# Peptides against a protein of PDB entry 1IK9, part 230

Target 1, 211 residues: chain A of PDB entry 1IK9
Amino acid sequence: MERKISRIHLVSEPSITHFLQVSWEKTLESGFVITLTDGHSAWTGTVSESEISQEADDMAMEKGKYVGELRKALLSGAGPADVYTFNFSKESCYFFFEKNLKDVSFRLGSFNLEKVENPAEVIRELICYCLDTIAENQAKNEHLQKENERLLRDWNDVQGRFEKCVSAKEALETDLYKRFILVLNEKKTKIRSLHNKLLNAAQEREKDIKQ
Target 2, 207 residues: chain A of PDB entry 1IK9 as posed
Amino acid sequence: MERKISRIHLVSEPSITHFLQVSWEKTLESGFVITLTDGHSAWTGTVSESEISQEADDMAMEKGKYVGELRKALLSADVYTFNFSKESAYFFFEKNLKDVSFRLGSFNLEKVENPAEVIRELIAYALDTIAENQAKNEHLQKENERLLRDWNDVQGRFEKAVSAKEALETDLYKRFILVLNEKKTKIRSLHNKLLNAAQEREKDIKQ
Target 3, 195 residues: chain B of PDB entry 1IK9 as posed
Amino acid sequence: MERKISRIHLVSEPSITHFLQVSWEKTLESGFVITLTDGHSAWTGTVSESEISQEADDMAMEKGKYVGELRKALLSVYTFNFSKESAYFFFEKNLKDVSFRLGSFNLEKVENPAEVIRELIAYALDTIAENQAKNEHLQKENERLLRDWNDVQGRFEKAVSAKEALETDLYKRFILVLNEKKTKIRSLHNKLLNA

## One batch from the design tools (peptide; made by RFdiffusion4, then SolubleMPNN)

Design b2_p26_6_s3 (from b2_p26_6, 11 letters changed)
Fold by OpenDDE base, seed 4:
Structure b2_p26_6_s3 (fold): chain B 211 residues (1-211), chain C 211 residues (1-211), chain A 26 residues (1-26)
Amino acid sequence: as target 1 above (211 residues)
Amino acid sequence: as target 1 above (211 residues)
Amino acid sequence: ELEKEIEELDKEIEELEKKLKQEEEE
């Protein structure tokens, strides 16, 4: 079961923060349980897949698109853009919400809620869920932080080895060329010496032929 | 201002989860505000630095050690070890907690709380704080996850460069030695050829002298 | 003299060939 709790403002009570809990299995399309609370009273309603389909049909909207709008309205929390307006009557227990576009506002959905007999239990469970979520998220944060520190160490170690390898390659190339030049120069000198000896021997032979 | 909300069980109401909020400035030693709620009623008390000092003195405990015990009792949530027992009377509004050791249980602290006139406001604010904390922790998790993915990419990139550098160093060494051997063999062959020419010239001269 | 120098060159080349062979066998 998945759950999302959002802070909302009701048109009838804009000064009092309300909390909207939506609980569902796998997808919002399969139906959901909606719970509204003001921290004193709570109201709950179950919305079936058939009701979601009927609302989509009544709106002449494709079901996947409608569920996408429900997800934005009910799960995202009303983002700062006031795109969704929430209405609730404590008398009728009728909850409805509207999407506000530039030129058109339209009703996106409506649900009948029931007043919860023991709102304190619902509120306690909601707070427990929040505290459990905080603890889970904190443990995940601590794990990710330790993993980041590990990855950073591993990166620094490889970077240091890479820099040493680059320097060692350059040093090797320079050393080998220097050594090779020395040896080649020695052999070049020897070849020159032998060539001069041959030239001298040829000159002596030419002198001996000329008596 | 720092705040911690914990789930606790009261000895008088073990079946009903209560929530203990502690709010303080910088250190718990400077005093704190304690709030208890069952999701319907709320009770709040202010504990001053002088009261903390007096409780430490009454216990004949060093203040820093006492504050350390308060931190474990009030901020950690009662961990699974039931080391701390919480008591509250709704009639007297007297809150006290005990530390349970193997052979000794003792009162760790006691506070007078006052019943909050508007518990719904306190509960709404508490839920708001939990939701804000969830959002902050989630944003931190998403950031750390992206940073981990970045560090892993950076590590893979450097590792691949390092492996290429190692291979390039080995290939360079092998290539340079092969080239050097080829050139040395050419020079060796030239030296041998020149030496043979000198020997032949000397033999011809020795023939000409005998002639 | 030249024969000794050729022999030294032979040793130097043989040492380099051995190093190359070690690198090819690793």
Scores: peptide ipSAE 0.024, ipTM 0.816, DockQ to the pose 0.059; fails the geometry check
Fold by OpenDDE base, seed 5:
Structure b2_p26_6_s3 (fold): chain B 211 residues (1-211), chain C 211 residues (1-211), chain A 26 residues (1-26)
Amino acid sequence: as target 1 above (211 residues)
Amino acid sequence: as target 1 above (211 residues)
Amino acid sequence: ELEKEIEELDKEIEELEKKLKQEEEE
């Protein structure tokens, strides 16, 4: 089961923050349970998949689009743009919400709620869920932090090895060329020495022929 | 201001989860505000630094140790070990808690609370704080996840560059040595050729002298 | 012949010295 608690403001009581809990299985389209509370009273209603389909049809809206609007209205809370307006009558237990566009507002949906006999239990469960969610998110944060620290260490280690490899490559190339030059110069000196010996031998032979 | 909400069980009402909110500035030692709620009623009390000091003295406990025990009792909730027992009288508004050791239990602290006139406001604010904390933790989780993904990419990039550098170093060394051997063999052949020319010239001269 | 071979060796050394200098300047 998935659950979302959102803070909302009712048009009838704009000074009192209300909390809208929506609970569903897998997809919001399959139906959901809505719970409204003001921290003193609570109201609950069950919305079926058939009711969602009927509301979409009554609106002449494509079902997937309608569910998309329900998701934005009921799961996002009043976004900063006041795109959704929430209304609830404590007398009739009728909950409805409107989408406000620039030039037109329309009712997106409506639900009959029932007053919960034991609102304290609903409120306690809601707070428990919030605390459990905080604990889960904290554990996830600690895990991600430790993993980031690991990845950073691993990055620094490979970066340092890479820099050492670059430097070692350059040093190897330089050392090898220096050794090349040294050996070539030794061979050059030896070739020159042999050449001079050949020239001297030829000159001596030419002197011996000239007597 | 720091705040912690904990789930607790009262000895008088073990079937009803209560919530203990503690609020303080910087350190718990400087004093704190405690709020207890059952989701219907709320009770609040202010504990001063002087009261904390007095309780530590009355217990003949070192203040830092006492504050350490307060932190464990009031901020950790009932840990899985039931080391702390919470008691509250709704009639007297007296809250006290005990530390349970294997062979001894002792009262750790006690506070006079006052019944809140508007518990719904306290409960709404508590839920708001929980929801805000969830949102903050979610944003932190998303940030850490993105950073994790970045660090993983950066690690893979450097690892790939490192492997290429290692391969390039080995290839360079091999190529340079092959070139060395080639050049050295050429010069060796030349030296041998010159040496043979010198030997032949010497033999011819020795023939000319015998002649 | 030997002079040509010494000249070739001189060119090879000069090329290696240029490469070495290029690596020392990089």
Scores: peptide ipSAE 0.042, ipTM 0.821, DockQ to the pose 0.058; fails the geometry check
Fold by OpenDDE base, seed 2:
Structure b2_p26_6_s3 (fold): chain B 211 residues (1-211), chain C 211 residues (1-211), chain A 26 residues (1-26)
Amino acid sequence: as target 1 above (211 residues)
Amino acid sequence: as target 1 above (211 residues)
Amino acid sequence: ELEKEIEELDKEIEELEKKLKQEEEE
């Protein structure tokens, strides 16, 4: 089961933060349980897959688009843009919410809730879930932080080895060329010396033929 | 102000999870506010620096060690080891906690609390703090995850460049030596040819002198 | 003289060939 808790403001009680918990299996399309609380009272309702399908049909909206709107309304928390307005009557236990666009407002959905007899259990469980989520997220953060520190060290180590390899390659090339030039020049000098000896010998022979 | 919420079990109500909120400025040594709730009722008390010092003195414990024990008791949550036992009387509003060691149990501290008139506000604020903490931790997790993925890519890129540099260094060395050997052998052949020409010329000259 | 210089060239080439072979075997 997946769960999301969001804080919302009810139009009827704008001074009191309410909490909207939605729980579902895999997707909201399969239905969900909605729980509303003000920290004193709680109200719960179940929305079936058939009810979601009927609401989508009544709105003449494609089901996937409708579920996408439900996800934004019920799971995002009241974002700063007041895009979703929440209404609840404690008397009728009727919950409804509207999408407010620049030029159009429309009712997105409505649910009948039931007042919970023992709201303290619901509130305690909600707080427990929050604390569990904090602990899990903290453990994940600590793990990711350690992994990032490891990866940074490993990157620095390889970077340093790479820079040394580049420098060593350049140094090797320079050293080899210097050695090669030295040896080639020695051989060139030798060839020149031998050529001069041959020329001298030929000149002496030409002199010896001319007596 | 720093804050920690923990779940605890009271000896008097072991079936009901209670929540212990502790809030402080920088360190617990400077004093703290303690709030207890069961999701219906709430109780709050303030513990001063002077009270902490007096409790440490009464226990004949070094203050830093005592504050360290308070931190473990009040901020860790009830760890699995039942090292800390919590007691609260709703009638007297007296809260006390004990440290249970293998061979010794001792009272670590005691506080008088006051019943909160509007517990719903305290509960709502507590839930808000949990949701804010979840959101902050989630944002941190997403950032760390993206950074982890970046560092991993960067590591792979440098590693691949390093391996290419190593291979290129070896290939360069091999290529340069091959080229050098080729040129040296050409020069050696030229030197040998010139030597043979000199020897032949000398032999011919010696024949011409004998002729 | 020239024979000695050819011998020195031979040694230098042989040393380079040995180095090249060592690098091909690593």
Scores: peptide ipSAE 0.023, ipTM 0.816, DockQ to the pose 0.058; fails the geometry check
Fold by OpenDDE base, seed 1:
Structure b2_p26_6_s3 (fold): chain B 211 residues (1-211), chain C 211 residues (1-211), chain A 26 residues (1-26)
Amino acid sequence: as target 1 above (211 residues)
Amino acid sequence: as target 1 above (211 residues)
Amino acid sequence: ELEKEIEELDKEIEELEKKLKQEEEE
């Protein structure tokens, strides 16, 4: 089961942050349980897949688009753009929310909630879930931090080895060419010396023949 | 201001998870504000640096060690090892906690709390803090994940370049040596040929002189 | 023949010196 808790502001109680918990299985489209609390009272309702489909049909909206709007309204928390307006009557237990567009505001959905008899239990469970989520996220962050530190060390090690390999390649090439040139020059000098000796011997022989 | 919320079990109400919020500035040693809630009622107290020092002195414990025990008791949450036992009287608003060691249990601290008149506000603020902490931790997690993925890509890139550099170095060395050996063998053959020509010329000249 | 072979050696050395210089300039 997936869960998202968000803070919302009710039009009727703008000074009191309310918390909207949504719980669902796999997809929000399959239905969800909604819980509203003000930190003292709690209200819960179940929204079925059929109700979601009916709301989409009544709005003449494609179901996937409607579910996308539900997800933005119910799971995003009230972002600073008051795109979604939430309303709740404690008397009727009727919860509804509207999407405010530039030129048109429309009702996006409405739910009948039931007042929870023991709101403290719901609130405690909600806080427990928040603390569990914090602990899990902290453990993930600590793990990722350690991995990042490892990867950075490993990167620096390979980078240093790579730079040494590049330098070693250049040094090897330079050394081999220098050695090659030296040996070739020695052989060239020997060939020249032998050639000169041959020429001199031939000239001396030609002189010795000419007496 | 730093804050930690933990779940605790009270000896008097073991079936009801309580939440212990501790808020402090820089160090727990400088004093802290403690808030206890059961999701319906809340109780708050302030513990001064002087009270912490007095408790440490009364316990004949070094202050840093005592603060270390306070940190474990008040900030760790009730880990599965029931090393810390929490007690609270709603009537007296007296909160105390004990450390359970193998052979000795001792009172680690005690605080007088005051019942909060509007517990819903404290609970809402506590939930807000949890949600903010979740959002911050999630943003850190997403950042660390992206960095981890970047570092892994960068590592793979450098590793691949390093392997290519190693192979290129070996190939270069092999090619240069092969070329060098070929040229040297040619020059060695020339030198041998010239040397033989010189030896033959000298032998012919020595024959011509003896002749 | 030997003179041609020395000239060929000179060319090979010059080519190697050029390569060496090119590597020293990279």
Scores: peptide ipSAE 0.042, ipTM 0.822, DockQ to the pose 0.057; fails the geometry check

Design b2_p26_6_s4 (from b2_p26_6, 12 letters changed)
Fold by OpenDDE base, seed 2:
Structure b2_p26_6_s4 (fold): chain B 211 residues (1-211), chain C 211 residues (1-211), chain A 26 residues (1-26)
Amino acid sequence: as target 1 above (211 residues)
Amino acid sequence: as target 1 above (211 residues)
Amino acid sequence: SLLEEIEKLDKEIKELEEKLQQKAAE
């Protein structure tokens, strides 16, 4: 089961932070359980897939779009943009919320909730879920941090090897060219020496022919 | 202010998870505020640096070691090892905890708590802190994940460049050697040709002298 | 190796030079 807890402010009690818990299986579209608490009392309701479909139809909205709006309203919390207004009557146990657009506000959904008999149990479970989520996220953070440190070391090692390879390539090229030039020059000198010997021999022969 | 919330089980109410909140400034040694809640009621007490020092002295324990044990007891939660036992009397508001060693249990500390008049506010604030911590940890996780992905890409890029550099070094060496051998062989052929010409000239001269 | 080929070339050139000197000396 997936769960999201968010802070909401009720229009009726703007000074008291409420917590809206939504729990669902796989998709919010399949229905969900909603729990509202003020840290003393709790109220719970179940919303079926059929109710979600009916509300989408009543709004003349495509179901996927409607569920997308429900997800934003119920799972994101009241973000700082006040795009969603939450209302709850403790007397009627009627919960409804509106989407506020620039020029138009409209009711996005409504639920009948029931007062929980033992709110302390709901609150304890909610806190337990929060603490478990914190522990899980901390473990993930520690793992990711260790992995980052490993990846950085591995990158530095390869970078250092790469730089050494570049330098070694340049040094190799330079050394090979120097050695080759030396050998070529020696061979050129030898060729020149042999040419001079040939010229001298030809000149001596020409002298011998001329007596 | 630093804060840690942990789950504890009280010996008096082993079926009801309690939450132990400890808050402190910089170090636990400087004193702390302890809050206990069952999700319905809350109890709070303040422990001063002087009380911590006195308890360390009463235990004949070095203060740093004692504070280290307090930190393990109060901030780690009841880990699965049951090393710490927590006791609370709702009547006396007396909270005490023991360290359980293999052969000996001893009282590690005790606090007088006061019942909170408005527990809902304490509970709401505790839940808010949990939700804020979750959000902060999620943001850290997302950041670390993006950094891991970046580091992995950067590693792959450098690794690929390194492999290309190694291959290019080997190819360069091979190519230079081939080119050098070709040129050297040409010079060798030229030297041989010049030698043959010298030999022929010498033979012709020897013929001319015999002639 | 290139070094071995260079050394071989140098040896062959030296041998050729020695042969040329021997024939110039008769």
Scores: peptide ipSAE 0.019, ipTM 0.806, DockQ to the pose 0.238; fails the geometry check
Fold by OpenDDE base, seed 3:
Structure b2_p26_6_s4 (fold): chain B 211 residues (1-211), chain C 211 residues (1-211), chain A 26 residues (1-26)
Amino acid sequence: as target 1 above (211 residues)
Amino acid sequence: as target 1 above (211 residues)
Amino acid sequence: SLLEEIEKLDKEIKELEEKLQQKAAE
């Protein structure tokens, strides 16, 4: 079961923050339980998949689009643009909400809620869920932080090895070239010496032929 | 101002989860505001730095150690070992808590609370704080997740460059040695050829002299 | 470069060989 709690403002009581809890199985389309509270009283209703389908049909809206609007209205709370307006009558227990666009406001849905006999239990359970969610999110944050620190260490270690490898490659190339030049120069000197000896021997032989 | 909400169980009402809110400025030692609620009623009290000091002295406990115990009792909730027991009288508005060790139970502190006239406002504000904390923690989690993904990419990039550098170093060494051996062998062959020419010239000269 | 030094060395050796052959051929 998935659950979302949001803050809403009712048109009838704009000065009092209300809390809208929605709970559902897998998808909001399959139906949901809605709970409204002002921190003193609570009201609950169940909305079936058939009611969602009927509301979509009555609005001449495609079901997937309608469910998408329900998700934005009921799970996001009052979005930054007050696109959704919430109304509730404590007398009739009738909850309805509207989508307000620049030129058109229309009712998006309506629910009959029932007053909860023991609102304190609903409020306590809601607070418990919030505290559990905080604890779970804190544990995830601590885990992600530790993993981030590990990855940073691992990155620094590989970076340091890479820099050492680059430097070692350059040093190796320089050393090998120096050694190669030294040996080549030695062999060059030896070849020059042998050529000079051959030239001298040829000149001596030419002198001996000329007596 | 810092704030912590915890779940507690009262000895007088063990079946009803209570919520203990503690708020403080910088350190718990400087004093705190305590709020207790059952989701219907709320009770609040202020504990001063002087009261904390007096309670520590009355207990013959070092103040830092006492504040450390207050922090564990009031900010952690019922720890896994039920080390702290909470008591509250709704009639007297007297709140007290005990530390239970294997062989010794002792009162750690006591506070006179006042019943809040508008408990719904306190409960709404408490829920608002929980929802804000959830939203902040979610934003932190998303940020840490994105940073973790970035660090993993950066690590993979450096690792790939490092592996290429290692391979390039080994290839360079192998290539340079092969080239060096080839050139050395050519020069060695040339030196041998020149030596043989010198030996032949010397032998021919020796024949011409005998001749 | 090392290649340029090798090429220069090989050229100098070749020129010396040609001079040696010319002097052996008088």
Scores: peptide ipSAE 0.020, ipTM 0.804, DockQ to the pose 0.325; fails the geometry check
Fold by OpenDDE base, seed 5:
Structure b2_p26_6_s4 (fold): chain B 211 residues (1-211), chain C 211 residues (1-211), chain A 26 residues (1-26)
Amino acid sequence: as target 1 above (211 residues)
Amino acid sequence: as target 1 above (211 residues)
Amino acid sequence: SLLEEIEKLDKEIKELEEKLQQKAAE
């Protein structure tokens, strides 16, 4: 089961933070359980897939679009833009919410809730879920941090090896050229010496022919 | 202010999960506020630095060691090893906890709490803190995930450049050697040709003298 | 290796030089 807890403000009690828990199986479209609490009382209701479909039809909205708006309203909480307004009557246990646009507000959905007999149990379970979620997220953070440190070490190691490879390539090229030039100059000197010996021998022979 | 919420079981109410909140400034040694709740009622007490010092003295324990045990008991909750036992009387508002060792149990500390008049406010604030902590940890996780993806891309890029550098170094060495050998062989051929010409000139001169 | 080829070339040149000096010395 998937679960989301959101902080909401009710139009009837704007000074008291309420918590909206939504629980569902795989997709919000297949139905969900909604729980509302103020830290003292709790109210719960089940919304079926058929009720979601009926509300979409009553709105003359495509079901996928309607479920998309439900997801934004119920799982994100009232985002900082107050795009969604939540209403609840403790007397009727009637919960409804509206989407506020620039020029128009419209009812997005409505649910009948039932007062929970033991709100303390619901509140304790809600706190347990929050603590478990914190622990899971901390473990994920520690894992990601260790992986980050590993990747950084591995990057620094390969970067250092790459820089050494670049320097070694430049040094190799320079050394090979220096050695090549030295050997070429030696061979050039030898060729010049042999040419001079040949010229001298030819000149001596020309002198011997001239007696 | 630093804060930790732990899930605990009271000896008097083992079937009801309680939540122990500890709040402190910088270090637990400087004093802390303790809050106990069962999701219906709440109890709060302040523990001063002097009370911590007195309890350490009463135990004949070094203060740093005592504070270290307090930290383990109050901030870790009852770990899976049930090393710490928590006791609370709703009648006396007396809270005490024990450390259980293999052969001995000893009282680690005791505090007088006061019943909170508006427990719903304390519970709402506790849930808000949990939700805020979840949001902060999620943001840290998303940041670390993005950083890990960056580091992995950077590692793959440098690794690929390193492999290309290694291959380029080997190719450079091979190419320079081939070119060097070709030029040396040309010079060697020229030297041999000049030696043969010198030998022929010397042999012709020796013939002319015999002639 | 290039070093071995250089050394071989230098040895062959040295042997050629020694043969030239011996033939210049009869």
Scores: peptide ipSAE 0.019, ipTM 0.805, DockQ to the pose 0.231; fails the geometry check
Fold by OpenDDE base, seed 1:
Structure b2_p26_6_s4 (fold): chain B 211 residues (1-211), chain C 211 residues (1-211), chain A 26 residues (1-26)
Amino acid sequence: as target 1 above (211 residues)
Amino acid sequence: as target 1 above (211 residues)
Amino acid sequence: SLLEEIEKLDKEIKELEEKLQQKAAE
């Protein structure tokens, strides 16, 4: 079971925040239970999948699109206050809501609710749910924070190793070239020395031939 | 202003969840406002810093330790149900709570509350606060989630660069050594050739002298 | 290692030099 509690303002009582709880199984399309409260009284109604289908048909709207609009109206919480207008008669227990667009205003849905005999129980359960949700979200937040701190440490460790590896690569290359040049210069000097010895030997031989 | 809402069970009404809201400025030590509700009625009291100090003195407890115990009792929420016992008389509006330890049970604090004339307003405000807290916590969780995803990507990127750097270092070292060995072998061959030429020249000279 | 190869090369060169000196010395 999923649920969402939203604050709404009724056209009849704009100064009194009402709370709209919607409870459903898997998808809102399968039907839902709606609960309205003002913190003193509560009203509940059940909306079936057939009623949702009928409302969609009456509106000549595709069902999935209609359910999408229901989701925005009933689950979005305090969206832009002016897009959805909520109406409720405490006398008739009739709840309806309208979508107000720039060029069009239309009734989106309507439900008959029943006054709850024990509103305090409904309100307590609602507050319990809010507190449970807060606790769950706090636990999730703490988990994410700890994971964030772990990931940051891991990143710093790898970054530091990477920088050391880059520096070590550059140092290695430089060292190897220096060592190689030294060895090459020694061999070059030896080659030069041997060439000079050969030239001298050839000159001496030429002198010995010339006697 | 900070606040915490907790669910509590009263000894007088153990079947009815009550909600204890505590509101304070900076520290609980400076005083707090306590609100109790059962979802129908509400009761409020103000506890001053002087009252907290007096309760600590009456208990012969160090003030900071006492405030620490108040925090556990009043702010911890549904801690182990059996550690703190809450009592409230609706008639006298007297609220008191006890700490129950294995070997000792003692009154931790007591407050006189006043019945709120408009409990619905208090309940609505409480629900509003819960909904706001949920929304804020959701936003924080979404932020932390996105940050964790960023950090994970950044870690993977640096790790991949590090691995490439390691491989490139090893490849460079191997390549340089191979190139150096080739050049050294050329020079060694040249040295050997020059030595052979010197030996031949010396042998020819010795033949010419013996000749 | 490259150092070991260099040392081997240097040893072989030195041995060649000693052989050259011995043959120049008869």
Scores: peptide ipSAE 0.020, ipTM 0.806, DockQ to the pose 0.294; fails the geometry check

